Peptides against a protein of PDB entry 3QIS. Designs and how they scored, part 324

Target 1, 334 residues: chain A of PDB entry 3QIS
Amino acid sequence: PSLELSRREFVFENVKFRQLQKEKFQISNNGQVPCHFSFIPKLNDSQYCKPWLRAEPFEGYLEPNETVDISLDVYVSKDSVTILNSGEDKIEDILVLHLDRGKDYFLTISGNYLPSCFGTSLEALCRMKRPIREVPVTKLIDLEEDSFLEKEKSLLQMVPLDEGASERPLQVPKEIWLLVDHLFKYACHQEDLFQTPGMQEELQQIIDCLDTSIPETIPGSNHSVAEALLIFLEALPEPVICYELYQRCLDSAYDPRICRQVISQLPRCHRNVFRYLMAFLRELLKFSEYNSVNANMIATLFTSLLLRPPPNLMARQTPSDRQRAIQFLLGFLL

## One batch from the design tools (peptide; made by RFdiffusion4, then SolubleMPNN)

Design b2_p28_7_s3 (from b2_p28_7, 13 letters changed)
Fold by OpenDDE base, seed 2:
Structure b2_p28_7_s3 (fold): chain B 334 residues (1-334), chain A 28 residues (1-28)
Amino acid sequence: as target 1 above (334 residues)
Amino acid sequence: MEEELKEAEEIRKEMEEEVKKIREELKK
């Protein structure tokens, strides 16, 4: 069996968070026998491709002189955004197209990723006094390393060094402030806020706007701005409530005094983001007659974003643990 | 609760001023 491939090299330029890119090619059975093709893992890989890449179809049969179109889809989700932002992973892969009883055909995937404030740590974003696209990649790496060291010092209750006024971290990421300040000004009376989905085109515009500028006004509907905040919180590599405090939040869920003590132990940026978000959500709840938003809905929605189980405990989360997590957050909304 | 709201309002005001400064720096 043999195949002819219309293309073997694929370049995905300017790959962005949540922006689907597609490249197509054709495979043709130029042999005299039917063939089965499949994309197969390389030696020591569990998958035929990296998590941000997909082939469609990834397998199939071709009769003699049959041709099929294959789509190579590049999509950076929340699961790949952090490792691409840090440069730990890159838009590079090799696909192995295998023929049963035939040859292997190698496809080269290359390209460039454009960093996003989505999937970047709260600590790094508090140090970024520019849009992330204006920050040199070398400086992004340094900011992540420094941010890790500051998180550890904060968790150890070490007094932050009084960094000079020019290098002082922001109280919260400017991106969070922009989203929440917009919602506070324009969305408190918005019916079905956080219940109605945003528009995908508007979400992309909001992400691109926050990555490239410091807008006076965020583009899009209040629903799109609200969903962008949810996407931002979901994409955080470390949740607003750090994994180290997860169990303590559950254990304290019915004691509001202990809940506040647990929050006080968060790293400064995480603590500030938590307090700032809770203040906004409390303000939103004052307008419940207009926006149809209630504390139980908000607590249920935001608990999954703010208070995530550590990866090692995900498989063990009980309905009781989820209810305790909701109760913990309710103590800050009521 | 009142202290937490006060701290959040202080954060909001400080960030409004910091974002204004950053915008002024980006225009230079």
Scores: peptide ipSAE 0.540, ipTM 0.934, DockQ to the pose 0.859
Fold by OpenDDE base, seed 1:
Structure b2_p28_7_s3 (fold): chain B 334 residues (1-334), chain A 28 residues (1-28)
Amino acid sequence: as target 1 above (334 residues)
Amino acid sequence: MEEELKEAEEIRKEMEEEVKKIREELKK
């Protein structure tokens, strides 16, 4: 069997978080026999492509002289955004299109990724006094390394940060402040806030706005701004409540005094973000008659974002653990 | 609880001033 491919080289320029890009090509059976094709893993890989790439269809059957269109879809989710922001991964791959009882055809994927404040650590963002797109990639790497070292020192209750020549970090990321300040000013009376989805186009505009500028007003509806906050919290590589404190939050869930003590042990930026978010959500709950928002809904929604199980425990989360996690947040909303 | 709300208000106010400074720096 043999195939003809209309294209073998694909370039995905300016790949962004949550922005789908598609490139198409055709494969044709130019042989005299039916053939089955599939994308296969390389010798050392478990998957035929990187997590941000997909072929559709990834396999199929072609009669003689049949042609099929294949879509190569590039989509950076929350699961790929952090490693692309750091430059640990890149928009580069090689796809192996295998023909059963035939030869392999190689496809080259290339491109560039544009960093996002979404999927960047709270610690790095607190040190970032410019939009992320204005920060050199080398400086982003330094900020991430410095952020990790400070998180470890904070968790270990090690010596107060020497007032060394490093600029004072922000109390919270400017991006989260912008989102929450907007919602506080404009969305407290918004009916069905956090219940109505945002518009995808508006979400992309909000993300691009936060990545490239420090806007005076965030574009889009209150629903889109609210969903952008949820997306931001979901995309954090380390949740607002650090993984190291997860179990202690569950164990303390019915003791409000212990809950506060656990939060006090968070790294400064995480603690500040938590307190700032809880203050906003409490303010939002005062307007429950207008916005139809209640403490149980908010606690249920934000628990999965703020108090995530460590990756090694994700598969073991019980309904009881989820209820404890919700109860932990309720103690800060009531 | 009142202390936590006060700390959150202090954060909000400090960040408003810091974001204003950053915007002024980016305009130069």
Scores: peptide ipSAE 0.545, ipTM 0.936, DockQ to the pose 0.841
Fold by OpenDDE base, seed 4:
Structure b2_p28_7_s3 (fold): chain B 334 residues (1-334), chain A 28 residues (1-28)
Amino acid sequence: as target 1 above (334 residues)
Amino acid sequence: MEEELKEAEEIRKEMEEEVKKIREELKK
């Protein structure tokens, strides 16, 4: 069996968080026998492609003289955004299209990724006094390394932040402040806030706006701005409540005094973001007669975002753990 | 609760000023 491929080189320019790109090519059975094709892992790989790449279809049968279109889909989710922002991974891959009892065909994937404030750590963002797209990639790496070291120092209750770092970090990321300040100003009376989904086009516009500028007003509906806040919190590599404190939050869930003590032990940026968000959500709840938002809905929604189980415990989260996690947040909303 | 709300309001105000400064620096 043999295949003819219309293209073997694919370039994905300006790949962005949550923006799907597609490149298509055709494969044709120029043989006289039916053939089965599949994308196969390279040597030492478990998957045929990187997590941000997909082939559709990834396998199939071709009759003699049959042609099929294959879509190569590049999509950076929350699961790939952090490693692409850091430059640990890149928009580069090699796909192996295997023909049963035939040859291997190699496809080259290349391109460039545009960094996002989404999927960047709170610590790094607190040091970014410019839109992330204006920050040189080399400086992003340095900011991430410095941010990790400061987080560790903060957790260890060691030396006060050496005031000798040339620029004082922001109290919270400017991006989260922009989102929350917008919602505070314009969305407190918005009916069904956090219940109605945003528009995908508006979400992309908001993300691009936060990545490239410091807008006076965030574009899009209040629903889209609210959903962008949820996406931001979901995409954080470390949740607002650090994984290290997860169990202590659950254990303290019914003691409001202990809950506050646990929050006080968060790294400064995480603690500030938590307190800032809780203050906003409390303000939003004062307008419940207008916005139809209630504490149980908010606590349920934000628990999954703010108080995520550590990756090693995700599969073990019990209904009781979820209830305790919700109760923990309720103690800050009521 | 009152102390936490006060701290959050202090954060809000400080960030408003910091974002203003950042916008002013980006215009130069």
Scores: peptide ipSAE 0.550, ipTM 0.937, DockQ to the pose 0.817
Fold by OpenDDE base, seed 5:
Structure b2_p28_7_s3 (fold): chain B 334 residues (1-334), chain A 28 residues (1-28)
Amino acid sequence: as target 1 above (334 residues)
Amino acid sequence: MEEELKEAEEIRKEMEEEVKKIREELKK
């Protein structure tokens, strides 16, 4: 069996968080026998492609002289955004199109990723006094390293070494401040806030706006701005409540005094984001007659974002753990 | 709760001024 491929090299320029890009190519059976094709993992890989790439279809049958279109879809989700922002991963891959009892065909995927404030650590963002797209990638790496060291120092209650020329970090990321300040000013009376989804086009505009500028006003509907906040919180590599404190939050869920003590142990930026966000949500709840938002809905929604189970806890959060996590957050909303 | 709200309001005000400064720096 043999295949003809219309293209073997694909370039995905300016790949962005949550922006789907598609490239198509054709495969044709130029043989005299039916053939089965499949994308196969390389040696030692578990998957045929990186998590941000997909082929559709990834397998199929071709009759003699049949042609099929294959879509190569590049989509950076929350699961890939952090490693792409840091440059640990890149928009580069090699796909192996295997023909059963035939030849392997190699496809080269290349391109560039544009960093996002989405999927960047709170600590790095607190040190970032420019839009992320204006920060050199080398400096992003330094900010992530400095962020890690500061988190460790904070957790260890080490006195900040008087690191001479380091600019004072922001209290919270400017990006989250912009989102929350916008919602505080314009969305407190918005019916079904956090219940109605935003528009995908507006979400992309908001992301691009926060990545490239410091807007006076965030573009899009209040629903899109609200969803952008949820996406931001979900995309954090470390949730607002650090994984290290997850179990303590569950254990303290019915003691509001212990809950506050647990939050006080967060790194400064995480603690500040938590307190700032809780203050906003409390304000939003004062307008429940207008916005149809209640504490149980908010606690249920934000608990999954703010108080995520650690990745190493392969155990699915039990219904009891989920209820404790919700109860923990309720103690800050009521 | 009152202390937490006060701290959050201090954060809000500090960030408003910091973001304003950053915007002024980006215009240069």
Scores: peptide ipSAE 0.549, ipTM 0.937, DockQ to the pose 0.882

Design b2_p28_7_s4 (from b2_p28_7, 14 letters changed)
Fold by OpenDDE base, seed 2:
Structure b2_p28_7_s4 (fold): chain B 334 residues (1-334), chain A 28 residues (1-28)
Amino acid sequence: as target 1 above (334 residues)
Amino acid sequence: MEEELKEAEKIREEMKKEVEEARKELAE
């Protein structure tokens, strides 16, 4: 069996968070026998491609002189955004197109990723006064390392950070402040806020705006701005309530005084983001007659974003644990 | 609850100044 490939080298320029890119190529059976093709893992890999890449179709049959179009789809989700922002992973891969009883054909994937404030830690963003696209990649790496060290020092209740030597961190990320300040000004009377989805084009404009500028006004509808806030919180590598405090939040869920003590133990940026979000959500609930938003809906929605189980416990989360997590958040909304 | 709201309002007003400063620094 033999295949002819129209292209073997693919370049994905300016890959962005949640922006689908597609490159197509053709494979043709130039042999005299039917062929089965498949993308196969390399010798040391469990998957035929990296998580941000997909081939469609990834397998198939070709009769003699048959041709099929294959799409290579690059899409950076919340699952790949953090490792691409840090430069731990890159837009580079090698695909192996296997022909049954035939040869292997190698495809080279390359390109560049443009960093996003989405999927960046709260600690790193608090040190980032410029838009992320204006920050040198070398400085992004340093900011992530420094952010990890500060989180650990804060959780351990060790020596107060010497306020003296580095630029004073922002109290909250400018990106989350911009989103919430917009919603606070314009969305408190918005009917079905957080219930109606935003427009995908507006979401992309909001993400690009926050990555490249410090806007005076966020573009798009209140629904798109609200959904952008949800996407931001979902994409955080560490949730607003740190994984280390997850179990303590569940254990304290019925004691509002202990709940506040647990929140007081969060790193400064996480604690400030939590308090700022709760203040906004409480303000939104004052307008429930206009916006049709209630405390149970908000608590149910935001609990999954703010109070995520640690990855090692995700498979073990009980309905009781979820109800305790909702009850914990309700104690800050009521 | 009232203290937490006062702290959040303080964060909001302080961050407004920081964002206005950061916007000026970006335009220079």
Scores: peptide ipSAE 0.518, ipTM 0.931, DockQ to the pose 0.826
Fold by OpenDDE base, seed 5:
Structure b2_p28_7_s4 (fold): chain B 334 residues (1-334), chain A 28 residues (1-28)
Amino acid sequence: as target 1 above (334 residues)
Amino acid sequence: MEEELKEAEKIREEMKKEVEEARKELAE
């Protein structure tokens, strides 16, 4: 069997969080026999591609002189955004297109990723007074390392070292402040807030706006701004309630005093974000007659975002654990 | 609850100034 490929080199320029890019190519059976093709893992890989890449179709049959279009889809989800923001991963891959009883064809994937405040740690964002696109990638790495060290010190109740001539961290990320301040001003009377989805185009504009500027007004509908907040919280590498406190939140879920003590043990930025969000959500609930938002809906929605199970426990989360997590959050909303 | 609300309001008002400053520095 033999194939002809219309292209073997693919460049994905300016890849962004949640922005689908597609490159297409044709494969043609230039042989005299039917062939089966498949994308196969390289020798040391479990998957045929990186998590942000897919081929469609990834396998198939071609009759002699048949042609098929293959789409290479690049999509950075919450699962890939953090490692791309840090530069740990890059928009580079090699695909192996295998022919049954034939040869391998190598496809080169390359490009560049544009960092996002989405998928960046709360600690790092608190150290960013500029939009993330204005921050050199080398400085982003330093900020993530410093942020990890600060988190660990905070959890260990270590006395802050004399912060040298480093700029004082923000109390919360400017990005989350902008989102929530917008919602405070404009969305408290918005019917079906957090229930109606945003527009994908508006979500992309909001993300791009927060990554590149410090807007006076966030573009898009209140629904899009609300969904952007949900996406931001979902994309956090560490949830607003740190994984280390997850079990303690569940164990304390029915004791409001212990719940507050657990929250007081969060790193400063996480604690501030939590308190700021709870203040907003309580304000939103005062307008329940106008916005049709209730505490149970909000608690259910935000619990999955703010109080995520650690990755190692995610598969073991019981319905009881979910109910405890919801009850924990309800104690801050009521 | 009242203390947590006061702390959140303080964060809101302090961050407003920080964001206004950061926006100014970005425009310079």
Scores: peptide ipSAE 0.532, ipTM 0.935, DockQ to the pose 0.870
Fold by OpenDDE base, seed 1:
Structure b2_p28_7_s4 (fold): chain B 334 residues (1-334), chain A 28 residues (1-28)
Amino acid sequence: as target 1 above (334 residues)
Amino acid sequence: MEEELKEAEKIREEMKKEVEEARKELAE
């Protein structure tokens, strides 16, 4: 069996978080026998491609002289955004298109990624007074490393951060402040806030706006701004309530005093974001007659974002653990 | 509870100034 490929080199320019890009090519069976094609893992790889890439179809049959279109889809989800922001991963891959009893055909994937404040740590964002696209990539790496070390120091050592000669970090990320301040000003009376989905185009505009500027007003509907906040919280590499405190939150869920003590042990930026979000959500709940938002809905929604199980426990989360996690958050909303 | 709200309001008002400053620094 043999194939002819219309293209073997693919370039994905300016890849962004949650923005789907597609490149297409054709494969043709130029042989005299039916063939089966599949994308196969390289030696020592578990997958045929990186998590941000897919082929569609990834396998199939071709009769003699048959042609099929294959789409190469690049999509940076929450699962790939952090490693691309840090430059640990890049928009580069090699795909192996295999023929059963045939040859391997290599496809080269290349491109560039544009960093996002989505998927960046709260600690790094608190050190970032400029939009992330204005920050040199080398400085982003340094900010992430320094942020990790300070988080560990704050969790392990109740030592006051020595007010060394470094620029004082922001109390919360400016991106969180911008989203929440917008919602506080314009969305408290918005019917079905956090229940109605945003528009995908508006979500992309909001992401791009926060990555490139410090807007006076967030673009898009209140629903899109609300969903952008949810996406931001979901994309955090470390949730607002750090993984180290997850079990303690569940264990304290029915004691509001212990719950507050657990939150007081968060790193400063995480604690400030948590308190700021809870203050906003409590304000939103005062307008429940107008916005149809209730504490149980908000607690259910935000618990999955703010109080995520550690990756090693995610598969073991019981309905009881979920209920305790919701109850923990309810103690800050009521 | 009231103290936590006062702290959150303080964060809000302090961050407003920081964001206004950051906008100014970006425009320069």
Scores: peptide ipSAE 0.525, ipTM 0.933, DockQ to the pose 0.827
Fold by OpenDDE base, seed 3:
Structure b2_p28_7_s4 (fold): chain B 334 residues (1-334), chain A 28 residues (1-28)
Amino acid sequence: as target 1 above (334 residues)
Amino acid sequence: MEEELKEAEKIREEMKKEVEEARKELAE
């Protein structure tokens, strides 16, 4: 069997978080026998492509002289955004298109990624006074490394950082402040806030706006701004309640005093973000007669975002653990 | 709870100034 490929080199320029890009190519069976094709993993890889890439179709049959279009879809989700922001991963891959009883065909994927404040750590964002697109990539790496070291020092209750020559970190990321301050000002009376989805185009505009500027007003509907906050929280590499405190939150869920003590042990930026979000959500709940928002809905929604199980425990989360997690958050909303 | 709210309101007002400053520094 033999295939002809219309293209083997693909370039994805200016790849952004949650922005789908597509490149297409054709494969043709120029042989005299039916053939099966598939994208296959390389010898050391578990998958045929990186998590931000997909081929569609990834396998199929071709009759003699049959042609099929294959789409290469690049989409940076919450699962890939962090490693791309840090430069640990890049928009580069090699795909192996295997032909059964034939040869392998190599496809080269390349491009560039544009960093996002979405999927960046709270610690790193607290050190960014500028929009992330204005920060040199080399400085982003340094800020992430410094952020890890500060988190570790904070957890160890080590000596207060010398108030030395480094710029004082923001109390919360400016991006979170902008989203929540907008919602405080304009969305407290918004019916079905956090229940009605935003518009995808508006979400992209909000993301691009926060990545590139410090807006006076966030573009889009209150629903889109609210959903952008949810997306931001979901995309965090470390949730607002650090994984290390997850079990202690569940164990304390019915003791409001212990719950507060657990939150007090969060790194400063995480603790500040948590308190700031809880203050906003409590304010939103005062307007429940106008916005139809209730504490159980909010607790259920935000618990999955703020109090995520560690990756090693995700598969073991019981309904009881979920209820305890919700109860933990309810103790800050009521 | 009142103390935590006061701390959150303090964060809100302090961050307002820091964001306004950061916006000025970006425009310069």
Scores: peptide ipSAE 0.539, ipTM 0.937, DockQ to the pose 0.824

